# Peptides against a protein of PDB entry 3J47, part 27

Target 1, 121 residues: chain A of PDB entry 3J47
Amino acid sequence: IRLTNQLKSLKGLQSKLKDVVEYLDKVINKELPINHTILGKLQDVFNLLPNLGTPDDDEIDVENHDRINISNNLQKALTVKTNDELMVIYISNLVRSIIAFDDLIENKIQNKKIQEQRVKD
Target 2, 69 residues: chain B of PDB entry 3J47
Amino acid sequence: YEEKEESNLAATKSMVKIAEQYSKRIEEEKELTEEELKTRYVGRQDPKKHLSETADETLENNIVSVLTA

## One batch from the design tools (peptide; aimed at target 1 E85, target 2 L9)

Design b2_p18_7 (made by RFdiffusion4)
Pose (drawn by RFdiffusion4):
Structure b2_p18_7 (pose): chain A 91 residues (1-28, 36-48, 72-121), chain B 63 residues (1-40, 47-69), chain P 18 residues (1-18)
Amino acid sequence: IRLTNQLKSLKGLQSKLKDVVEYLDKVIHTILGKLQDVFNLNNLQKALTVKTNDELMVIYISNLVRSIIAFDDLIENKIQNKKIQEQRVKD
Amino acid sequence: YEEKEESNLAATKSMVKIAEQYSKRIEEEKELTEEELKTRPKKHLSETADETLENNIVSVLTA
Amino acid sequence: AAWEAALEAEEALTELLA
């Protein structure tokens, strides 16, 4: 789902660029200004990425913890299944 | 495009706030362990732990 | 700050493509 959403966003840019190229050919306004703003707003992320890296680490750790908890419950489920099997054999 | 951006936007606003959500997910995780212990309720605890993990995964995907 | 900047950028793109 996230991927489809990202693709939609990129699609708009691609089509928008084509339109802009055609527009410029024809010319040979507000949209252009808006584009420029967006441009000014990955490069910048470079410095910002430094911080993001730290935060990514924290969210990796959290994921690990959740995985451990899931494993725990999984073990209990396995034990329950084994007990059920034993009961059946007895019967 | 908009629908997709909406979903991304929410992912971003969650990333700004995740410090509090992390502490609440930490607690939730602990709660699920407690429930399991009682069972040894267990199911409820397990569900809570799964939810916490899912929230962490979603936070990582957003990043 | 990075996430706020990303938000602003997403809003700006929305305005651009709208």

Design b2_p18_7_s1 (made by RFdiffusion4, then SolubleMPNN; from b2_p18_7, 10 letters changed)
Fold by OpenDDE base, seed 4:
Structure b2_p18_7_s1 (fold): chain B 121 residues (1-121), chain C 69 residues (1-69), chain A 18 residues (1-18)
Amino acid sequence: as target 1 above (121 residues)
Amino acid sequence: as target 2 above (69 residues)
Amino acid sequence: DAWEKNIELQKKLRELLS
């Protein structure tokens, strides 16, 4: 459920980004006016999302290579964080697995001892 | 989408918490292993079983955490 | 390092199971 929701959110974001790109292309081609409402919502989403380094192609910010870099850095940082979290989870699972195996081994050893005792009787 | 976004944000926060908790969980797991070792020496099956169960629960929680991550 | 440690632990477990 949680993963599905995350995937859905990502898909929604992807779709929205695609729509923005399409809109921007249409604006560039003078086919449609800028949908300020969609852009505003996207900006809100982007502001809430760690700036994923897509410069809002507002005409003015073409010069702010620095903002794009900051956004890319944030995305990278988030990716790194996610990787670290996944790594931690992986290690934790491995550790738990090891503990479980140790218990299984102990159980097997005990079972063997019981069998050996039965054979001696 | 908004619900999912909120869920993702919560998940991310949970991941950070999980990372912190992970270190603690690792330590707890080590302690459980030590208890199991102690139980092995004492010959008490009950503590060993408890340790095993706790290890399993820890594993399950980690798996859920991975799935949630 | 954590990965390597895990692999080592798994190897030890396999050895104990043998």
Scores: peptide ipSAE 0.475, ipTM 0.856, DockQ to the pose 0.016; fails the geometry check
OpenDDE base, seeds 1, 2, 3, 5: peptide ipSAE 0.439, 0.444, 0.443, 0.443; ipTM 0.840, 0.844, 0.841, 0.836; seeds 1, 2, 3, 5 fail the geometry check

Design b2_p18_7_s2 (made by RFdiffusion4, then SolubleMPNN; from b2_p18_7, 11 letters changed)
Fold by OpenDDE base, seed 2:
Structure b2_p18_7_s2 (fold): chain B 121 residues (1-121), chain C 69 residues (1-69), chain A 18 residues (1-18)
Amino acid sequence: as target 1 above (121 residues)
Amino acid sequence: as target 2 above (69 residues)
Amino acid sequence: DTWELNIELQKKLRELLS
């Protein structure tokens, strides 16, 4: 469900971006007037996106660790952080799984011992 | 789309919280493992069960964290 | 720190399995 929602949101964003590009192309071709409201919203979205194009903004320690895979350079550092976080989560899950297996093995051993005792009786 | 966006925002906020909770989860897992070890030596089933349950809860939380990441 | 803790947890699990 969560992944599906994320995918849907991403698809929606992609569609919107495509519409904006098409609109901009029409404006450039003088087919349609500039919609200031759409442009304003797009600018806001762009400002919220990590700066892909300017290498100089990489030095701003904006520790926004959790930002999604969208913007490449700041995104690269963010991607590394995200990968590290995912790795930690993965390892934690593995550890929990191992603990669960250990308990299962112990339970099986105990059950086997109980059965052996019953057969001897 | 709006609902998904809200969900993604919530997930992002959850990731920050997960970082803080991760340390606690690791400690909980460690405690469960110690209880299992003690139970194995002492033959007490109850501490082992408790450890197993805590480990499972920690795993579930980690899975949710991964799904939200 | 989290990584190290996970390693320790894994070691304990192996000990339990032994």
Scores: peptide ipSAE 0.489, ipTM 0.853, DockQ to the pose 0.017; fails the geometry check
OpenDDE base, seeds 1, 3, 4, 5: peptide ipSAE 0.481, 0.473, 0.489, 0.463; ipTM 0.846, 0.843, 0.859, 0.840; seeds 1, 3, 4, 5 fail the geometry check

Design b2_p18_7_s3 (made by RFdiffusion4, then SolubleMPNN; from b2_p18_7, 10 letters changed)
Fold by OpenDDE base, seed 4:
Structure b2_p18_7_s3 (fold): chain B 121 residues (1-121), chain C 69 residues (1-69), chain A 18 residues (1-18)
Amino acid sequence: as target 1 above (121 residues)
Amino acid sequence: as target 2 above (69 residues)
Amino acid sequence: DAWEKQIELQKQLRELLS
């Protein structure tokens, strides 16, 4: 039962990943705008991926189990790397946005000063 | 499986490169912010504008990097 | 969520420009 549930979950994840890839390709090709909700879901998927690795104890042949474990470890490592990259991108975007806000604030202050000068004239 | 592993490794390497580029962009953004701060103190409009433009460029590059990651 | 934070930041910028 647990193994079946894990397989089902893995299949679901695989399908979702495929959908995400297709979406990302469409975004890259400028066919669709960036959907923030999809990106959030993708992040959630990546964050949940490490938790999917609880090997249930069932009797699968030791050799296949080792290969599966290696594959899972590799997938986990790739997922972690992807998450780290996404985090960096997010932080960078945040920083850029902050800078943009600072510039906007300064522009607003300048505009106010110009208006005040016009009122005094 | 091996092909997938190779693809994943290549993707990982690409991500590391993107991270490095991102780090550099963040540093450039910080420099721009410092210049803006300096411009605010000096009252020179031109440096502030330049800093703003550089910040915008940095933001744009980050967005592009996110889209390509 | 980094993406959500970015959206919020953009909203703040828009508010500042208004």
Scores: peptide ipSAE 0.542, ipTM 0.861, DockQ to the pose 0.022; fails the geometry check
OpenDDE base, seeds 1, 2, 3, 5: peptide ipSAE 0.527, 0.515, 0.429, 0.519; ipTM 0.853, 0.859, 0.840, 0.858; seeds 1, 2, 3, 5 fail the geometry check

Design b2_p18_7_s4 (made by RFdiffusion4, then SolubleMPNN; from b2_p18_7, 11 letters changed)
Fold by OpenDDE base, seed 2:
Structure b2_p18_7_s4 (fold): chain B 121 residues (1-121), chain C 69 residues (1-69), chain A 18 residues (1-18)
Amino acid sequence: as target 1 above (121 residues)
Amino acid sequence: as target 2 above (69 residues)
Amino acid sequence: DTWEKNIELQKKLRELLS
């Protein structure tokens, strides 16, 4: 469900971006007038995207660092953070698996003891 | 799309919390293993089962965290 | 440290299963 929602959001964003590109191309070709409302919203979206080109604003890096893996430098730091989080999740899963296996081993040992006792009887 | 975006935002917030809770979850998993070990020595199945269940819950939470990440 | 611990735990589990 979560992955599906993320994928859907990404696809929606991709479609919207494609529409914007197509619109911009039509405007450049003088086929359609500029829609100011769409452009304004797009500008807002771009402003929310990590600034790939201006590395200098250190303060904005901290808040945006958590969200969007898309933009390269800020993206790189965000990517590192994401990788660390994924690593933590991976380790946690391994630990849980180990615990589950320990329980299985214990059950197996108990079952073996029960069988040995039955053979002695 | 809007619902998914909201879910992703919530997931991101959850990741921050997961990082904080990770150490605690590791300790909880360890405790469950110790309880299983104790149960193995004492021969009590109930503590072992509880440990296994807690370990499973911890694993599920980690999986959810990964999916959120 | 956590990674190494997990590897060790996995080894122990394999030993117990044998």
Scores: peptide ipSAE 0.459, ipTM 0.844, DockQ to the pose 0.015
OpenDDE base, seeds 1, 3, 4, 5: peptide ipSAE 0.439, 0.440, 0.495, 0.434; ipTM 0.838, 0.838, 0.855, 0.835; seeds 1, 3, 4, 5 fail the geometry check

Design b2_p18_8 (made by RFdiffusion4)
Pose (drawn by RFdiffusion4):
Structure b2_p18_8 (pose): chain A 91 residues (1-28, 36-48, 72-121), chain B 63 residues (1-40, 47-69), chain P 18 residues (1-18)
Amino acid sequence: IRLTNQLKSLKGLQSKLKDVVEYLDKVIHTILGKLQDVFNLNNLQKALTVKTNDELMVIYISNLVRSIIAFDDLIENKIQNKKIQEQRVKD
Amino acid sequence: YEEKEESNLAATKSMVKIAEQYSKRIEEEKELTEEELKTRPKKHLSETADETLENNIVSVLTA
Amino acid sequence: AYKEALEKLAEITEKYLK
């Protein structure tokens, strides 16, 4: 789902660029200003990425913890299944 | 495009706030362990732990 | 600085969505 969403966003840019190229050919405004703003707003992320890296680490650790908890419950389920099997054999 | 951006936008606003959500997910995780212990309720605890994991996964995907 | 950048981007995104 996230991927489809990202693709939709990129699609708009691609179409928008084509339109802009055609527009320029024809010419040979507000949209242009807006595009410039967006441009000014990955490169910048470079420095910002430094912080993001720290936060990514924290969310990795959280995920690990959740995986451990899931494993725990999984072990309990396995034990229950084994007990059920034993009971059936007895019967 | 908009729908997709809406979903992304929520992921971003969650990333700004995740310090509090992390502490509440930490607690939730502990709660699910407690429930399992009682069972040894167990199911509820397990569900809570799964939810906490899922929330962490969603935070990582957004990042 | 990172969170502030995200808040600013979110505010800008809201403006573009309006």

Design b2_p18_8_s1 (made by RFdiffusion4, then SolubleMPNN; from b2_p18_8, 9 letters changed)
Fold by OpenDDE base, seed 3:
Structure b2_p18_8_s1 (fold): chain B 121 residues (1-121), chain C 69 residues (1-69), chain A 18 residues (1-18)
Amino acid sequence: as target 1 above (121 residues)
Amino acid sequence: as target 2 above (69 residues)
Amino acid sequence: DYKEFLEKLIKYKEELRK
C-alpha cells in the first residue's frame, strides 16, 4: 500500500512535469499565451526544489534530509544518507534474528534435556 | 496523489522517529538477552519466553522501519 | 557457548551504536 501510494505520487508528478515542459515549449514557440498563474505555481515549486546544479557544480551540502529529491547533487547526498540508514536497519534486523535463533537453540536444548529426563524416569 | 504524498511524509517522519528510537530498541534487546541469561541460571522457562518475545518485537519494528524506508 | 555468543552479540550491537 505505501509503496503503491509513493509510486502513484511520483507518476502524478512526472505527468505534471511533462505537461509543464510541453506548455513551456509551446510558449517558447509562441503557439500559446503564457499562463501566469500556472507559471507562478511552477516557479514556486522550482524554488522549493533543490537547485539543479550542473554536474560540475560542487557538492552543496544541502541539509535536506528528505530522501528522493530530483536534483542530482542533493539526490546523491540523500542517497548516501538513505544507504546508511538502510544499513543500520539491516544490522538491527540481523541482531534481532541472531537473538531469536539463540533463544530457539536454548529452547531446543531445554526440551531435549526434559525428554532425556523423562526417558530416565 | 495527495493522500499518497501525505502517507509518504508520514512514513518519512516515522523513519526519523525509528532512528531516534533505534537506540532504545537496542537497549530493549539487551535487556531481553540479559533476562534470557538470567533464565538460564534460574531455569525458568517464562523469562526466556519473554526475552524471545521482546527480541521478536524488536525485529518487527526493524522490519517496519525497512518497509517505511 | 550460548552465553559467549550472546555476549558477542551484545558487543557487536554496542559497536554499531558508536
Scores: peptide ipSAE 0.440, ipTM 0.838, DockQ to the pose 0.018; fails the geometry check
OpenDDE base, seeds 1, 2, 4, 5: peptide ipSAE 0.436, 0.399, 0.429, 0.426; ipTM 0.840, 0.839, 0.836, 0.832; seeds 1, 2, 4, 5 fail the geometry check

Design b2_p18_8_s2 (made by RFdiffusion4, then SolubleMPNN; from b2_p18_8, 11 letters changed)
Fold by OpenDDE base, seed 2:
Structure b2_p18_8_s2 (fold): chain B 121 residues (1-121), chain C 69 residues (1-69), chain A 18 residues (1-18)
Amino acid sequence: as target 1 above (121 residues)
Amino acid sequence: as target 2 above (69 residues)
Amino acid sequence: DLKEFLEKKIKYQEELQK
């Protein structure tokens, strides 16, 4: 469910970005007037996006290291962190699976013992 | 789309909390494994079942964390 | 055997978090 929602959100964002590009191309070609309201909202979105283009040196705010996937340089450090987190989660899942399998094996051994006792009676 | 974006934001906030809780979840998993070991010696099925259930819950939480990440 | 494997996995996770 969550992955499906994330994929749907990403697809929606991609569609919206495509619509914006098409709109900007039409404005450049003088086919449509500039919609200032849409442009303002887009500018706000771009300002909220981590700076993809200018690795200016200064405030690598250490706190933003947790935000996944969008901005390449900050995103590179964030991608490394995300990869490490995903690895930890994967290992944890493996450990849980192993515990669950151990329980299943023990249950099977107990069931076998019960069957062997019933055959002796 | 907006509902899923809100869900993704909530999931991102939950990821930070999951990282903190990860160590706790590992300890909970150890406790379950210890209860299974104890159950193997004591021969009581109930502690073993509880351990298996908590291991499964811990697994589900990790899967949700991976899906959030 | 399972316990030892689990302990090894936990140690690996603790090393990854450092």
Scores: peptide ipSAE 0.491, ipTM 0.856, DockQ to the pose 0.023
OpenDDE base, seeds 1, 3, 4, 5: peptide ipSAE 0.479, 0.481, 0.483, 0.472; ipTM 0.852, 0.851, 0.855, 0.845; seeds 3, 4 fail the geometry check

Design b2_p18_8_s3 (made by RFdiffusion4, then SolubleMPNN; from b2_p18_8, 11 letters changed)
Fold by OpenDDE base, seed 3:
Structure b2_p18_8_s3 (fold): chain B 121 residues (1-121), chain C 69 residues (1-69), chain A 18 residues (1-18)
Amino acid sequence: as target 1 above (121 residues)
Amino acid sequence: as target 2 above (69 residues)
Amino acid sequence: DLNEFLEKLIQYREELRK
């Protein structure tokens, strides 16, 4: 359910971005007048987006490390962080599984000992 | 779309909370292991069962965290 | 042996928390 909702949201965003690009192309070609309201909203979106522009490695703004979704350089850093977090979660799950298995094995051993004692009696 | 965005935001907040709770979950798992050790000495099946159940709950919480991530 | 393994797992988790 959650993944499906995320995918739907991403698809909606992709469709909207495509429409914007198509609109911008038409405006550049002077086929359509500039819709100032749409452009204003797009500018607001771009201002909220991490700077997509210059490939210079250095301005990894430390603050936005938590927001996974936004464009390539920040996204790469966020992807690395997310991968590290997922690794930690994976290790934790393994540890829990091992503990659970240990408990199960011990329970089986105890049950076997109880059965062996009952057979001797 | 808005509902999914809200769900994603909630998931992100949950990830932050998971990082904080992770330390607590580790401690809970240690406590369970100690209870199992105590159960071996006392011969009580009930404490061992409780430890196993808490370990399972901790595992489930980690799985939910992974799914939220 | 299982207890020793559990102790090692606990220690590893403590190292990850540092």
Scores: peptide ipSAE 0.436, ipTM 0.841, DockQ to the pose 0.020; fails the geometry check
OpenDDE base, seeds 1, 2, 4, 5: peptide ipSAE 0.416, 0.395, 0.416, 0.375; ipTM 0.824, 0.825, 0.831, 0.815; seeds 1, 2, 4, 5 fail the geometry check

Design b2_p18_8_s4 (made by RFdiffusion4, then SolubleMPNN; from b2_p18_8, 10 letters changed)
Fold by OpenDDE base, seed 3:
Structure b2_p18_8_s4 (fold): chain B 121 residues (1-121), chain C 69 residues (1-69), chain A 18 residues (1-18)
Amino acid sequence: as target 1 above (121 residues)
Amino acid sequence: as target 2 above (69 residues)
Amino acid sequence: ELKEFLKELIEYKEKLRK
């Protein structure tokens, strides 16, 4: 459910971006007038987006490490952070599994001892 | 779309909370292990079961955290 | 031995969290 909702949101965003690109192309070609309202909203969105521009690897802006979704450089840093977090969760799950197995083994040993005592009696 | 965005935001907040809760979960896991050790000495089956249950709960919480991530 | 292994895992997790 949650992943499906995320995918739907991404698809909606993708469709909107496509429409904007198509609109911009038509405006450039002088086929349609500029919709100032849509452009203003788009500009607001771009201002909220981390700067997509310069491919230079170096400006990993440290601050926005938490927000996964925004453009390639920030996205790369966020991907690394997400990967590290997932690794921690994975290790945690392994630890829990090991504890559970230890408990199961001990229970089996105890049960075996009880059975052996019953056979001797 | 808005509902999904809200869900994603909630998930992100949950991830932050998971990081905090992770430390607590580790402590809970340790407590379970101690109870198992105590159960070995006391021969009480019940404390061992409780430890196992707490470990399982900790595991489930981690799985939910992974799924939320 | 299991307890010690669990302790090591916990310590590793704590290192990763920092």
Scores: peptide ipSAE 0.441, ipTM 0.849, DockQ to the pose 0.024; fails the geometry check
OpenDDE base, seeds 1, 2, 4, 5: peptide ipSAE 0.407, 0.408, 0.423, 0.431; ipTM 0.842, 0.848, 0.850, 0.843; seeds 1, 2, 4, 5 fail the geometry check

## One batch from the design tools (peptide; aimed at target 1 T82)

Design b2_p19_1 (made by RFdiffusion4)
Pose (drawn by RFdiffusion4):
Structure b2_p19_1 (pose): chain A 91 residues (1-28, 36-48, 72-121), chain B 63 residues (1-40, 47-69), chain P 19 residues (1-19)
Amino acid sequence: IRLTNQLKSLKGLQSKLKDVVEYLDKVIHTILGKLQDVFNLNNLQKALTVKTNDELMVIYISNLVRSIIAFDDLIENKIQNKKIQEQRVKD
Amino acid sequence: YEEKEESNLAATKSMVKIAEQYSKRIEEEKELTEEELKTRPKKHLSETADETLENNIVSVLTA
Amino acid sequence: AKEAYEELKEAAKELREKY
């Protein structure tokens, strides 16, 4: 789902660029200003990425913890299944 | 495009706030362990732990 | 459309402040 959403965003840029190229050919405004703003807003993320790296690490640790908890419950489920099997054999 | 952006926007606003959500997910995780212990309720605890893991996964995907 | 543009701009500013 996230991927489909990202693709939709990129599609708009692609189409928008094509339109802009055609527009320029024909010329040979507000949208242009807006695009410039967007441009000014990955390069910048380079410095900002330094902080993101730290935060990514924290969210990796959290995921690991959740995985451990899931394993625990999984073990309990396995034990219950084994007990059920034993009971059936006895019967 | 907008629908997709909306989903992404929510992921971003969650990333700004994740310090508090992390502490609440830490607690929830512990709660699920407690429920399992009682069972040894167990199911409820397990569900809570799974929810916490899922929240962490969603945070990582957004990042 | 305008609101969505403003929200995106605000989100970008928030991210820059955060990082």

Design b2_p19_1_s1 (made by RFdiffusion4, then SolubleMPNN; from b2_p19_1, 7 letters changed; failed a check: too like the target's own chain)
Amino acid sequence: EKELEEEKKKAVKELLEKY

Design b2_p19_1_s2 (made by RFdiffusion4, then SolubleMPNN; from b2_p19_1, 10 letters changed; failed a check: too like the target's own chain)
Amino acid sequence: TEEKLEEQLKAAEELKQKY

Design b2_p19_1_s3 (made by RFdiffusion4, then SolubleMPNN; from b2_p19_1, 12 letters changed; failed a check: too like the target's own chain)
Amino acid sequence: REKLEEEKREAVEELKKYY

Design b2_p19_1_s4 (made by RFdiffusion4, then SolubleMPNN; from b2_p19_1, 12 letters changed)
Fold by OpenDDE base, seed 3:
Structure b2_p19_1_s4 (fold): chain B 121 residues (1-121), chain C 69 residues (1-69), chain A 19 residues (1-19)
Amino acid sequence: as target 1 above (121 residues)
Amino acid sequence: as target 2 above (69 residues)
Amino acid sequence: REELEERRRQAVLELKEYY
């Protein structure tokens, strides 16, 4: 359910972004007049987007935008953080799997002992 | 779309909280394993079952965290 | 990046198998 909702949201965002690009192309080609209201909202969205263009500014507070896949440099730092989180989750799942396996082995050993006792009786 | 975005943001915040709790969950899992080991020595099945249940709960929480990631 | 994506895919698969 959650993944389906995320995919639907991402698809909606992608479609909207495509519509914006198509609109900008039409404005550049002088096919449509510049809609100032749409352009203002788009500028606000772009200003909220991490600046893709300056590779050298190392100091942008990478911490808050770690999950939004929009800016390649911020996205790279965010990808590293996401990778670390995923690695921790993976290790945790592995540890739980090991514990569950240990319990299974113990249950099997107990069952074997019960069967051996029944054969001796 | 907005409801799904809000759900995804909530899930993201939950993952950060899960990362903070991860160390605590690992410690709880170790405690359960120690109780299971003690139960193997004492021959009582009940503590082992409780350990297994807590390990399963810890696993489920990590799985939910992975799905949120 | 590809290794991270593969690990994520595996985690999602394991999660789907568990639920």
Scores: peptide ipSAE 0.503, ipTM 0.855, DockQ to the pose 0.029; fails the geometry check
OpenDDE base, seeds 1, 2, 4, 5: peptide ipSAE 0.428, 0.489, 0.403, 0.489; ipTM 0.843, 0.859, 0.846, 0.852; seeds 1, 2, 4, 5 fail the geometry check

Design b2_p19_2 (made by RFdiffusion4; failed a check: too like the target's own chain)
Pose (drawn by RFdiffusion4):
Structure b2_p19_2 (pose): chain A 91 residues (1-28, 36-48, 72-121), chain B 63 residues (1-40, 47-69), chain P 19 residues (1-19)
Amino acid sequence: IRLTNQLKSLKGLQSKLKDVVEYLDKVIHTILGKLQDVFNLNNLQKALTVKTNDELMVIYISNLVRSIIAFDDLIENKIQNKKIQEQRVKD
Amino acid sequence: YEEKEESNLAATKSMVKIAEQYSKRIEEEKELTEEELKTRPKKHLSETADETLENNIVSVLTA
Amino acid sequence: ALSEAADELLEAADELLAA
């Protein structure tokens, strides 16, 4: 789902660029300004990424903890299944 | 495009706030463990732990 | 052992957040 969403966003840019190229050819405004703003707003992320790296680490750790908890419950389920099997054999 | 951006936007606003959500997910995780212990309720605890993990996964995907 | 490991990971996460 996230991927489909990202693709939709990129699609708009692609189409938008094509339109702009055609527009320029024909010319040979508000949208242009807006695009420039967006440009000014990956490169900049470079420095900002430094911080994101730290936050990514935290969210990795959290995921690991969740995985451990899931394993725990999984072990309990396995034990229950074994007990059920034993009971069936007895029967 | 908008629908997709909406979902992404929510992922961003969650990333700004995750410090508190992290502490609440930490607690939830612990709760789930408690429930399991009682069972040894267990199911409820397990569900809570799964939810916490899922929330962490979503936070990582957004990042 | 898993509980202790989880605590250690949470403490490490807290340290990273504090830093």

Design b2_p19_2_s1 (made by RFdiffusion4, then SolubleMPNN; from b2_p19_2, 14 letters changed)
Fold by OpenDDE base, seed 5:
Structure b2_p19_2_s1 (fold): chain B 121 residues (1-121), chain C 69 residues (1-69), chain A 19 residues (1-19)
Amino acid sequence: as target 1 above (121 residues)
Amino acid sequence: as target 2 above (69 residues)
Amino acid sequence: NNLELREKLIKKANEILKK
C-alpha cells in the first residue's frame, strides 16, 4: 500500500512537472500568455526545493535530503543514504533467515532422534 | 496524491524509529537463539517454537521496513 | 557450528548498524 501511494504521488508530480514544462515552452514561443498564478505557485515549489543547479554549495544540511531526489548531486547523496539503509535491512533479513534455517535444522535433528528412539522400541 | 505523500512522510518517520530500535531487535534475536540452545539441552520442544516465532516476527518487521524505505 | 554462525552474523549486523 505505501509503495503504491508513493509511486502514485511521484507519477502525479511527474505529470504536473511535464505540464508546467509544456506551458513554459508555449510562453517562451509566445503561443500563450504568462499565467502569473501558475508561475507564483511554481516559484514557491522551487523555493521549497533545495537548489538543484549550483555545484559549489557544500553546506546542504543532511536532514532534508531523504525526500527530494530531483537534483543529481543531492539525488546521489540521497541514493547513497537509501542504499545504506537498504543494505542494513538486507543484512538484517539475512541474519533472520540464518536463524530460521538453524531452527529448522535443529527441528529436523530432533525429529530424527525421536524416530530412531521409536524404532529401537 | 496528497494522502499518498502524507503516507510517505509517515513511512520515513517510521524508518528513523526502526533504525533506533534495530539494536534492540538484534538483542531480542540473540535471546531467542539462547532459548533454542537451552531447549537442545532440556529436550523440550516448546521454547524452540517461541524462539522461531519471534525470529519470524523480527523478519517480517524488517521486510515491512524495507518495503517502506 | 550453528551457534558460532549465528554469533558471527549478529556481530556483523551490529557492526553495520554502528557504521
Scores: peptide ipSAE 0.438, ipTM 0.837, DockQ to the pose 0.493
OpenDDE base, seeds 1, 2, 3, 4: peptide ipSAE 0.444, 0.465, 0.449, 0.455; ipTM 0.843, 0.849, 0.841, 0.851; seeds 1, 2, 3, 4 fail the geometry check

